# Ledger of designs, part 242: peptides against a protein of PDB entry 7RZF

Target 1, 358 residues: chain A of PDB entry 7RZF
Amino acid sequence: PFQEEHLKQLYKIVPIKDIRNLYVTFPIPDLQKYYKSNPGHYLGHLIGHEGPGSLLSELKSKGWVNTLVGGQKEGARGFMFFIINVDLTEEGLLHVEDIILHMFQYIQKLRAEGPQEWVFQECKDLNAVAFRFKDKERPRGYTSKIAGILHYYPLEEVLTAEYLLEEFRPDLIEMVLDKLRPENVRVAIVSKSFEGKTDRTEEWYGTQYKQEAIPDEVIKKWQNADLNGKFKLPTKNEFIPTNFEILPLEKEATPYPALIKDTAMSKLWFKQDDKFFLPKACLNFEFFSPFAYVDPLHCNMAYLYLELLKDSLNEYAYAAELAGLSYDLQNTIYGMYLSVKGYNDKQPILLKKIIEKM
Target 2, 358 residues: chain A of PDB entry 7RZF as posed
Amino acid sequence: PFQEEHLKQLYKIVPIKDIRNLYVTFPIPDLQKYYKSNPGHYLGHLIGHEGPGSLLSELKSKGWVNTLVGGQKEGARGFMFFIINVDLTEEGLLHVEDIILHMFQYIQKLRAEGPQEWVFQELKDLNAVAFRFKDKERPRGYTSKIAGILHYYPLEEVLTAEYLLEEFRPDLIEMVLDKLRPENVRVAIVSKSFEGKTDRTEEWYGTQYKQEAIPDEVIKKWQNADLNGKFKLPTKNEFIPTNFEILPLEKEATPYPALIKDTAMSKLWFKQDDKFFLPKANLNFEFFSPFAYVDPLHSNMAYLYLELLKDSLNEYAYAAELAGLSYDLQNTIYGMYLSVKGYNDKQPILLKKIIEKM

## One batch from the design tools (peptide; made by RFdiffusion4, then SolubleMPNN)

Design b2_p23_6_s1 (from b2_p23_6, 8 letters changed)
Fold by OpenDDE base, seed 1:
Structure b2_p23_6_s1 (fold): chain B 358 residues (1-358), chain A 23 residues (1-23)
Amino acid sequence: as target 1 above (358 residues)
Amino acid sequence: MEEERELHEMATLGLNLPIKTPL
């Protein structure tokens, strides 16, 4: 594990690709034995949340960050890491200290609110759904994965241990939160802007980097992170499926979609699933407009409309995606295409939200 | 390959890159 001398370090790294990333890493205890409560996943879910009042939402609103991922990562036997990774904009690269301040403000918000059993329950439900309806993997890859995880889990639990949460452990959540402090931080900034400004070369791959101590003033600034009133806990995820009933196959089920409604304004085709027998559906809508591709102006307006619509749906998209729902919006030469896929139980909710924004 | 290399390069620097755990 990292010793004190390895903490409060800043690494400036030159990538091969033109990428801009920030990694904020905290050494944490080995959480492997706590897989039934998975406190690192709980914190990753909140820190990595993309909804309103999230860390990502605020950083995006400033134009500093494109994406954010938070979670636990394996280190070696006896220790782990908690990592917050962000994809930086060019502007975000200039505001790294302030980005990290916002991370600590969000972490301070999590401390102030304390562990929430309802958030754990949502994680439990999401993971249970993911396990129950897990897609078939390639046998070779799956067998190799299972063989690896047999070293970490009881044989009886080896298939479930990565998914099924059993115990809400607020004490363990607090224990991990207590490690997410400025005094324990390791920061890496990855950018081509550091080319010719590095003084070290990594031994194995020849990666150019610079290592610097983070100034005590910056550490103190992060230690004094206040409660930012913009940060909120997520709302309950309305898209988590609760009904998994599979309707019986109709006796006259056709291998092809049947036309079940024909009107002057709409045609509806239906095919029941006769193959997978999953509580999932695919809803596909083609909206026809005589104006969509009349000329280059209308074409560009239709494109711009869909990009703005997608942007306006981002708040719902993430919560839906976590719950195994997805949507797609495309412009077509005839108008617009909308697809909604995933668990059928909550598809009407997502569809309604999309149509209300359209 | 190159992305795996950069991920590995950062891992060797003791920079724990979050491998996107495929959720």
Scores: peptide ipSAE 0.006, ipTM 0.446, DockQ to the pose 0.187
Fold by OpenDDE base, seed 3:
Structure b2_p23_6_s1 (fold): chain B 358 residues (1-358), chain A 23 residues (1-23)
Amino acid sequence: as target 1 above (358 residues)
Amino acid sequence: MEEERELHEMATLGLNLPIKTPL
């Protein structure tokens, strides 16, 4: 594990690719034995959340961050890491200390609210759905994966251990939160802007880097992170499917989509699934407008409308995606295309929200 | 996906490389 001299360190790293990333890393205890409660996944779900009042939502609103990933990472036997990784904008590269301040403000919000059993239940339900409807993997890769994880899980649980949560353990969530402190931080900034400003070379890959101690004043700034009133826990995910009933195949089921409605304003085709037998559907809508491509101005207005519509739907997109729902919006020469895919149970909810924003 | 994973692994390797693996 990292000793005190390895904490409060800043690494400035020169990448080969033109990327801008920030990694905020905390050493944590080995959570492997707690896989049934998975407290690092609980914290990763909240810290990595993309909905309103999330860490990412606030950092995006500042123009500093494009994407954020939070979670536990395996180290070696007896220790792990919790890592918050962000893709930085050019502006975000200038605001790294303030980005990390916002991370600690969000972590402080999680401490103030305490562990939430309903969040654990959502993670449990999501993982149970993911396990139940898991796609077939390539046998070679799957066998190698299973052979590896046999070192970590009981034989009887080896197929389920990565998915099935059993126990809400607030004590373990608090234990991990207690490690996510400024005094335990390791920071790495990856950017080509450090080219020619490094003093070390990494042994294996020849990566150029600089190592610096984080100033005590900066650590103290992060230790005094307030309860930023912009940060909120997510709302309950309404897109989590609860009904998985598969309707029996209709006696007159056609191999192709059948026209089931024809009106002056709409045509509807239906095809029942006769191959996969999954509680999933694909809803596809083509909207016709004589104005969509009448001239270059209208074409650009139709494009701008869809970009604004997508932006206005971002609050729902992430929650829907977590629940195995997706949507797609595209311009066509005739108007607009909308697709809604995933578990059929909650598709009407997502579709309704899309149509209410249109 | 795989290249992003390799970049994530390389960047995390770069974070892990000054990790003296405590023996």
Scores: peptide ipSAE 0.005, ipTM 0.439, DockQ to the pose 0.075
Fold by OpenDDE base, seed 5:
Structure b2_p23_6_s1 (fold): chain B 358 residues (1-358), chain A 23 residues (1-23)
Amino acid sequence: as target 1 above (358 residues)
Amino acid sequence: MEEERELHEMATLGLNLPIKTPL
């Protein structure tokens, strides 16, 4: 475990690849015994959330961060970490202290709101869906994984322990939140911009790095992180499937899509799933426009339209993706292609939102 | 879970950052 002397440290690291990453690491207690409540996953879900009022949404709006991941990580027996990792823009590399300030503002928002049972319930429902409809893995990889996790979980729970949440434990969420403080922070910045500015070499990989103490003024700035009014808890995820009914196979089910509607404006093809028997569907739409590819200008306008449409859908895309829904939008020489895939229950909601933005 | 997996792939603790692993 890190001692006090190992906290409030900044590492400037030279990567082999041209990457820009920020790692904000906090030592936390071993949460392994709390897998049924998984307070680190609860906090990871909120800190890593991409919806409106999220940490990532605000950092993206400033042009500082491309992606954000938050969660628990195993260190050693009896010791874990909570890590917030971000992919930095070139501009974000100049604003690392302010990025971390925003992280602490968001963490302060989580403290002010307190543990939310509905968020835990959503995580529980998502994980239960993921477990129930888990795809078949390659036996070799699966067996090796299961053999590894047998060291951590009871034999009876080894298949469920990574997925099934059982107990809402606000006390454990608060306990982890109490460790996510500026005085407990370890910061690593990964960038080629530190080449020739390092004074140490890592023993195992030969990685060039510099270690510095974070100034007490910076720690104090983060300790005094105010409630940023831009940060909000996510809204309830409307895309979480609740209906998993699989309709009986039709007696005349065709091995290929059948034309079930033919009109002057639309053709509809349908094929029932006769192979997987999952509560999932694939909706594919081809929109025809004589203007989509008539000249280079129209082609570029159609491209720009789809990029703007995708950007305008980002707020729903993440919530849908968490719920096992996805969409795809592509330009075609004839117009536009839209695909909506995943659990059939909430596909009409996602499709409606896409069409309303179009 | 996917977030934790990405953290496993992207983040190693302290100095043991997977600087050689793809993001």
Scores: peptide ipSAE 0.006, ipTM 0.410, DockQ to the pose 0.091; fails the geometry check
Fold by OpenDDE base, seed 4:
Structure b2_p23_6_s1 (fold): chain B 358 residues (1-358), chain A 23 residues (1-23)
Amino acid sequence: as target 1 above (358 residues)
Amino acid sequence: MEEERELHEMATLGLNLPIKTPL
């Protein structure tokens, strides 16, 4: 485990690939014994959230960050890490201290709100759905994975332990939040912009890096992180499926889509799933417009319309994706294509939101 | 899980930095 001398450190790392990443790492206790409550996943879900009022939403609005991932990372027995990783823009490289300030402002928001049982319940429901409807893995990879995780979980729980949450433990969430402090931080910035500016080489991979102490003034700036009024907890995810009923096969089920509606303005083809028997559907809509591809201006306007529509749907896209729903919007030479896929229970909600934004 | 997996995949795929980096 890291000692005090290993904390408040900044690493400037030269990557082989042209990448710009920021890693903000906190040493945390070993959470392995708490897998049934998984407080690190709870915090990862909130810190990594992409919805309105999230950390990522604010950092994206500033043009500093492309992606953000938050969560626990396994260390060795007796300790773990909590890591916030962001993909930096070129501008974001100039604002690393301010990015980290926003991270601490969001963490301070989480402390002020306290542990939320409803958020835990959403994580529990999402994980239960993911487990119940888990896709078939390649046997070789799966067996090797299971053999590895047998070192961490009881034999009886080895299949479920990574997925099934059982216990809401606000005390453990608070315990982890108490470790996410500026005094405990390790910062790594990965960028080619550090080439020729490093003084150390990593032993195993030859990675060039520089290690510096983070100035006490910067640590104090982060310790005094205020409540940023832009940060909010996510809203409840309305896309989490609750109905998993599989309708009986129709007696005359065709192996191909059947035309079930034919009108002057619409045709509808239907195919019942006769192979997978999942509570999932795929809704595909082709909208015909004689104007979509009539000339280069209309073609570009139709493209811009869909990009603006996608942008206006971003707030729902992430919440839907977490719940195992997806959509796709494309221009066609005939007009527009919309696909909505995933659990059939909440597809009407996502579809309605898409159509209301159109 | 996917976020933790993406952390693990991004940390492993991006940096070629195995778990034993001094990070």
Scores: peptide ipSAE 0.000, ipTM 0.403, DockQ to the pose 0.098

Design b2_p23_6_s2 (from b2_p23_6, 8 letters changed)
Fold by OpenDDE base, seed 5:
Structure b2_p23_6_s2 (fold): chain B 358 residues (1-358), chain A 23 residues (1-23)
Amino acid sequence: as target 1 above (358 residues)
Amino acid sequence: KEFEEFLHDLATKGLNLPIKTPL
């Protein structure tokens, strides 16, 4: 465990690869015994959220960050870490103090809103879906993993413990949020820009680094983080599947896609799943346009249209992905291709949103 | 040791935070 002297530290690290990363780390209590409530997963879900009003959306809008990741990490027995990791732009590397200020503003927003049972319920439902429809793993890897996690979970729960949430514990969420403070922070910046500016070398791997105390003025600036009105809790995820009914096989089910609709403007092929029996579907649409590839101008217009459409759909992409839905949009020489994949229950919702933006 | 392994993992691999269970 870190003592007070190990807190409020900045590490400047030279990477082998040309990467720019920021790691904001907080020591937290051991939460292993609370796996049924998993307060670190709740906070990781919100802090790592990519939707409108998220920490990532604001930092991306400033051009400072490409990606953001938040969550708990195992430490040694008796303590853990909560880590916020971002991929920095060149500009973001100049704004690290302000990026961390925005992190504390978002954390302050989470304190002001308090623990939300509906967010816990969404995490519970997502994890239950992921468990119920988990793909087959390679037996050797799976057995080795299960043998490892038997040290942390009861035998009866070892298969479910990493997935199934049972208990909403607002007290534990607040307890973890109380540890996410500027006085408890450890910052690591990873960039080649620190080459030749380091004074230490790590013994085992030869990693060059510099350690500095974070100035008290900077800590105070982060402690006085206000409520940034751009930060909002996510909206409820409408893409979470609730119906998992598998329809009976049709008596005349063909081994290949059958043409079930033929019109002057559309053909529809259908193939029922006769192998996997999953509540999942693949919807594939090919849109034909005689203008799509007629000349270089129309080709570039069709490309630009799809890029604008993808950008306009970004608000749904993350929420759909969390719920096990995906879409793909491509230009073809004949027009456009759209694919929608995942749980069949909410595919009509995602498809409708795509079509409304088109 | 654990902190040095952490610094090395930061410099070489990045932190694999278990955020998204692969669906």
Scores: peptide ipSAE 0.023, ipTM 0.630, DockQ to the pose 0.464
Fold by OpenDDE base, seed 2:
Structure b2_p23_6_s2 (fold): chain B 358 residues (1-358), chain A 23 residues (1-23)
Amino acid sequence: as target 1 above (358 residues)
Amino acid sequence: KEFEEFLHDLATKGLNLPIKTPL
């Protein structure tokens, strides 16, 4: 669909809302027929990763980007896009060329490492968990969604096709990576800073924009993107649940939390799930310190401690979240509150890491 | 038409990339 004349283009777009966004778009083949391998999801998982050595981690460290999203998007029938979208800071808006250079450095890292079967397996396992424990949707929305996807998937697979991965296809991953090149790029920058600097108006909605060719020198810089030693593949996600056993309800199960441990230093309350029967738990801890709120200095020190603790836990937060685990840390007038929620199988691992950082 | 809808969606909604955020 896009000819060469439509590639290497920069669009400066004026938004209605005060937003700063960068869209780096690549035309790709229609991947719909490859839904069982979903190479675009594999690449979106890595490019959109938030862990140490990720593209987002480096761009955040520079103060240029708040959020990053990578993945496939449908275009028209027989045509797709791969899009990397970032929320830009004010500083990041000045560094768009450098941000895109870092994107190509990360893509070059993915080419150098090649397709990883273990990453595909993690995506498969995560998607299988998400499918298996999917919440009940509102019937109207669900029916409309299913009616839409019936155009794309076999009837027998329509419920599973968006979730269940079956086939590791390194050839398709490489094929998509070969389309993620500077010569194939379309860049859109969305910012109010372009107000009064545009020369075109979109016909239907009146969106003001400017279209420019990206200079060949800039394309050449991106083509010569080196391996940035800060970029690393993610580590294996240890938080992916593997045990989904639902323990039988105890004969003496109380409708309320029961005190199962009482000591001078700790009280423990327990309530078994008697309603939902999900392989999930909620662990809540209240830590008491007589110093936490004794004066304004100690209160601010307790706050600073928690902010530092949260920062030190960021390395695990994303991997835990992907696996359906979450934690929350709050200051209280008595000390600190910790909550750990999600699949019970890997909660002890996350809890241990939190306690080791405390 | 599709590109205009794309520009409009960029200007108004942002790209709802169907990144399945893990729900």
Scores: peptide ipSAE 0.023, ipTM 0.614, DockQ to the pose 0.477
Fold by OpenDDE base, seed 1:
Structure b2_p23_6_s2 (fold): chain B 358 residues (1-358), chain A 23 residues (1-23)
Amino acid sequence: as target 1 above (358 residues)
Amino acid sequence: KEFEEFLHDLATKGLNLPIKTPL
């Protein structure tokens, strides 16, 4: 649908809200028929990754970007988009060209490494977990969603088609990567800083914008994106659950937590799940320290310690979250609270890493 | 039309890209 005249365009858009966003959009073929391999999801997973050596990690380290999302979006019938969206800082708004250069450097890294079957397998496993343990949705919303997707998937697969991956298709991953080029780019920058600097108004909603051609020198700069040695593929996600065994309910299971260990240094309460029957647990730890709130200095030190601890755990946070694990760290008047939640199989791994950083 | 709706959605909501990434 986009002809050459619609490519290499920059849109400067005035938002109603005080937001700063960058959208880097690529027209791609319709991938709907490839839902079993979902090459756009594979690329979205890598481009949108938040771990060490990711695009977001580098852009955050420069203070230019707060958040990054990458993925496919439906267009009209017969075509799609691949979109990279970032939330811009005030400084990042000044460095949009360099942000996009880093996007192309990361895409070039993905081309150089080629399609990775292990990454596809992780996506497959994550999606299978998400499908198998999907929470109950509101029936009305769910039925309306299913009715809509019946136009796109076989009846037998309509419940699974958005989740279950079957086929590793490196050819399709490469085909999509070949569309993620500077010559195919459409850039939109959303900022109030463009107020009074626009020359067009959108017909339906009155959105003020300016449309400009991206200079050929800038396109060439992005085409010559080198391999930035800071960009790396993610490591394997050790938090992906593999055991989903639900232990039988104990005959003497109490409706309330039972004290199962009492010592001078620790009390442990346990309650088995008698309601949900999920391979999930909630581990809650209250650490007591007589120093935590003894005076304002110690209170501030305990606060600073937790902020530094949270920062030191950021390397695991994203990988854990993708795998359906979460943790929370809070100051209490008695010391520190830690919560670890999600699939019980890999909770010991996450807990161990937290305790090793403490 | 779709691009104008896209520009409007950008200006009003931000793209909640439905990351059909089932996180």
Scores: peptide ipSAE 0.023, ipTM 0.642, DockQ to the pose 0.579; fails the geometry check
Fold by OpenDDE base, seed 4:
Structure b2_p23_6_s2 (fold): chain B 358 residues (1-358), chain A 23 residues (1-23)
Amino acid sequence: as target 1 above (358 residues)
Amino acid sequence: KEFEEFLHDLATKGLNLPIKTPL
């Protein structure tokens, strides 16, 4: 376990690749025995959320961060880590103290709101869907993975333990949140900008780094993180599928798409799934416009329209993706292409939102 | 050792945090 001397440390690391990353790490208790409640996944889901009022949304709006990932990482027996990892912009590399302040403001928001059973239920439902409709893995990799996780889970639960949540444990969520404090922080900044500015080399891999104590004034700034009114809990994810009914195969099901509607304004082709038997659909729309590619101005306007449409849909994109829905919007020489894919239950909701923004 | 492996993973791979983000 880290002693006090190992906390409040800043590591400046020289990467081999041209990458800019910030890692904010907290030592936490071993949560392995709590896999049925998985409080680290609950916190990772909220801290790593990409929707409106999220940590990432605010850090992106400032131009400091491209991506954010939050969650638990296994340590040695008896301890784990909670890590918030961000991909830094060049500007974000200059604002690391402020980025970490925003992390603590978001964590303070989570403390103020307290554990939410509905968020746990969404995580449970998402994980149950992911387990139920899990793709076939390569046998060799799968067997090796299962053999490894047999050290951590009962044999009867080894297939489910990584996915299925059973128990809402607000006490464990609060316990982990209580470890996410500035006094417990370890910060690593990975950037080529530290080349020639390091004083240590890691023994095993030759990684060049500098270790510094984080100034007490900076720790105090993070300890005094206020409630930033821009941070909000996510809204309920309306895209989480609840119906997984597979419609019976029609007796006259064709191996190819059949034309089921032909009108002056629309053609509809349909093919039932006769191979996979999944509660999933692929909706593909081709919109024809004689104006989309008539000249360079209209072509650029059609492109700009789709980029603005995509931007206006960003509020739904992440929530849809979490629920196993995706959309794609492309310009064509004939007009526009829209694809909506994933679980068929909530596709009409996503499609409606896309069409309302169009 | 584990922290050095962590620093190495940071420098070479980026932490593939197996954060099971439900993809």
Scores: peptide ipSAE 0.022, ipTM 0.649, DockQ to the pose 0.537

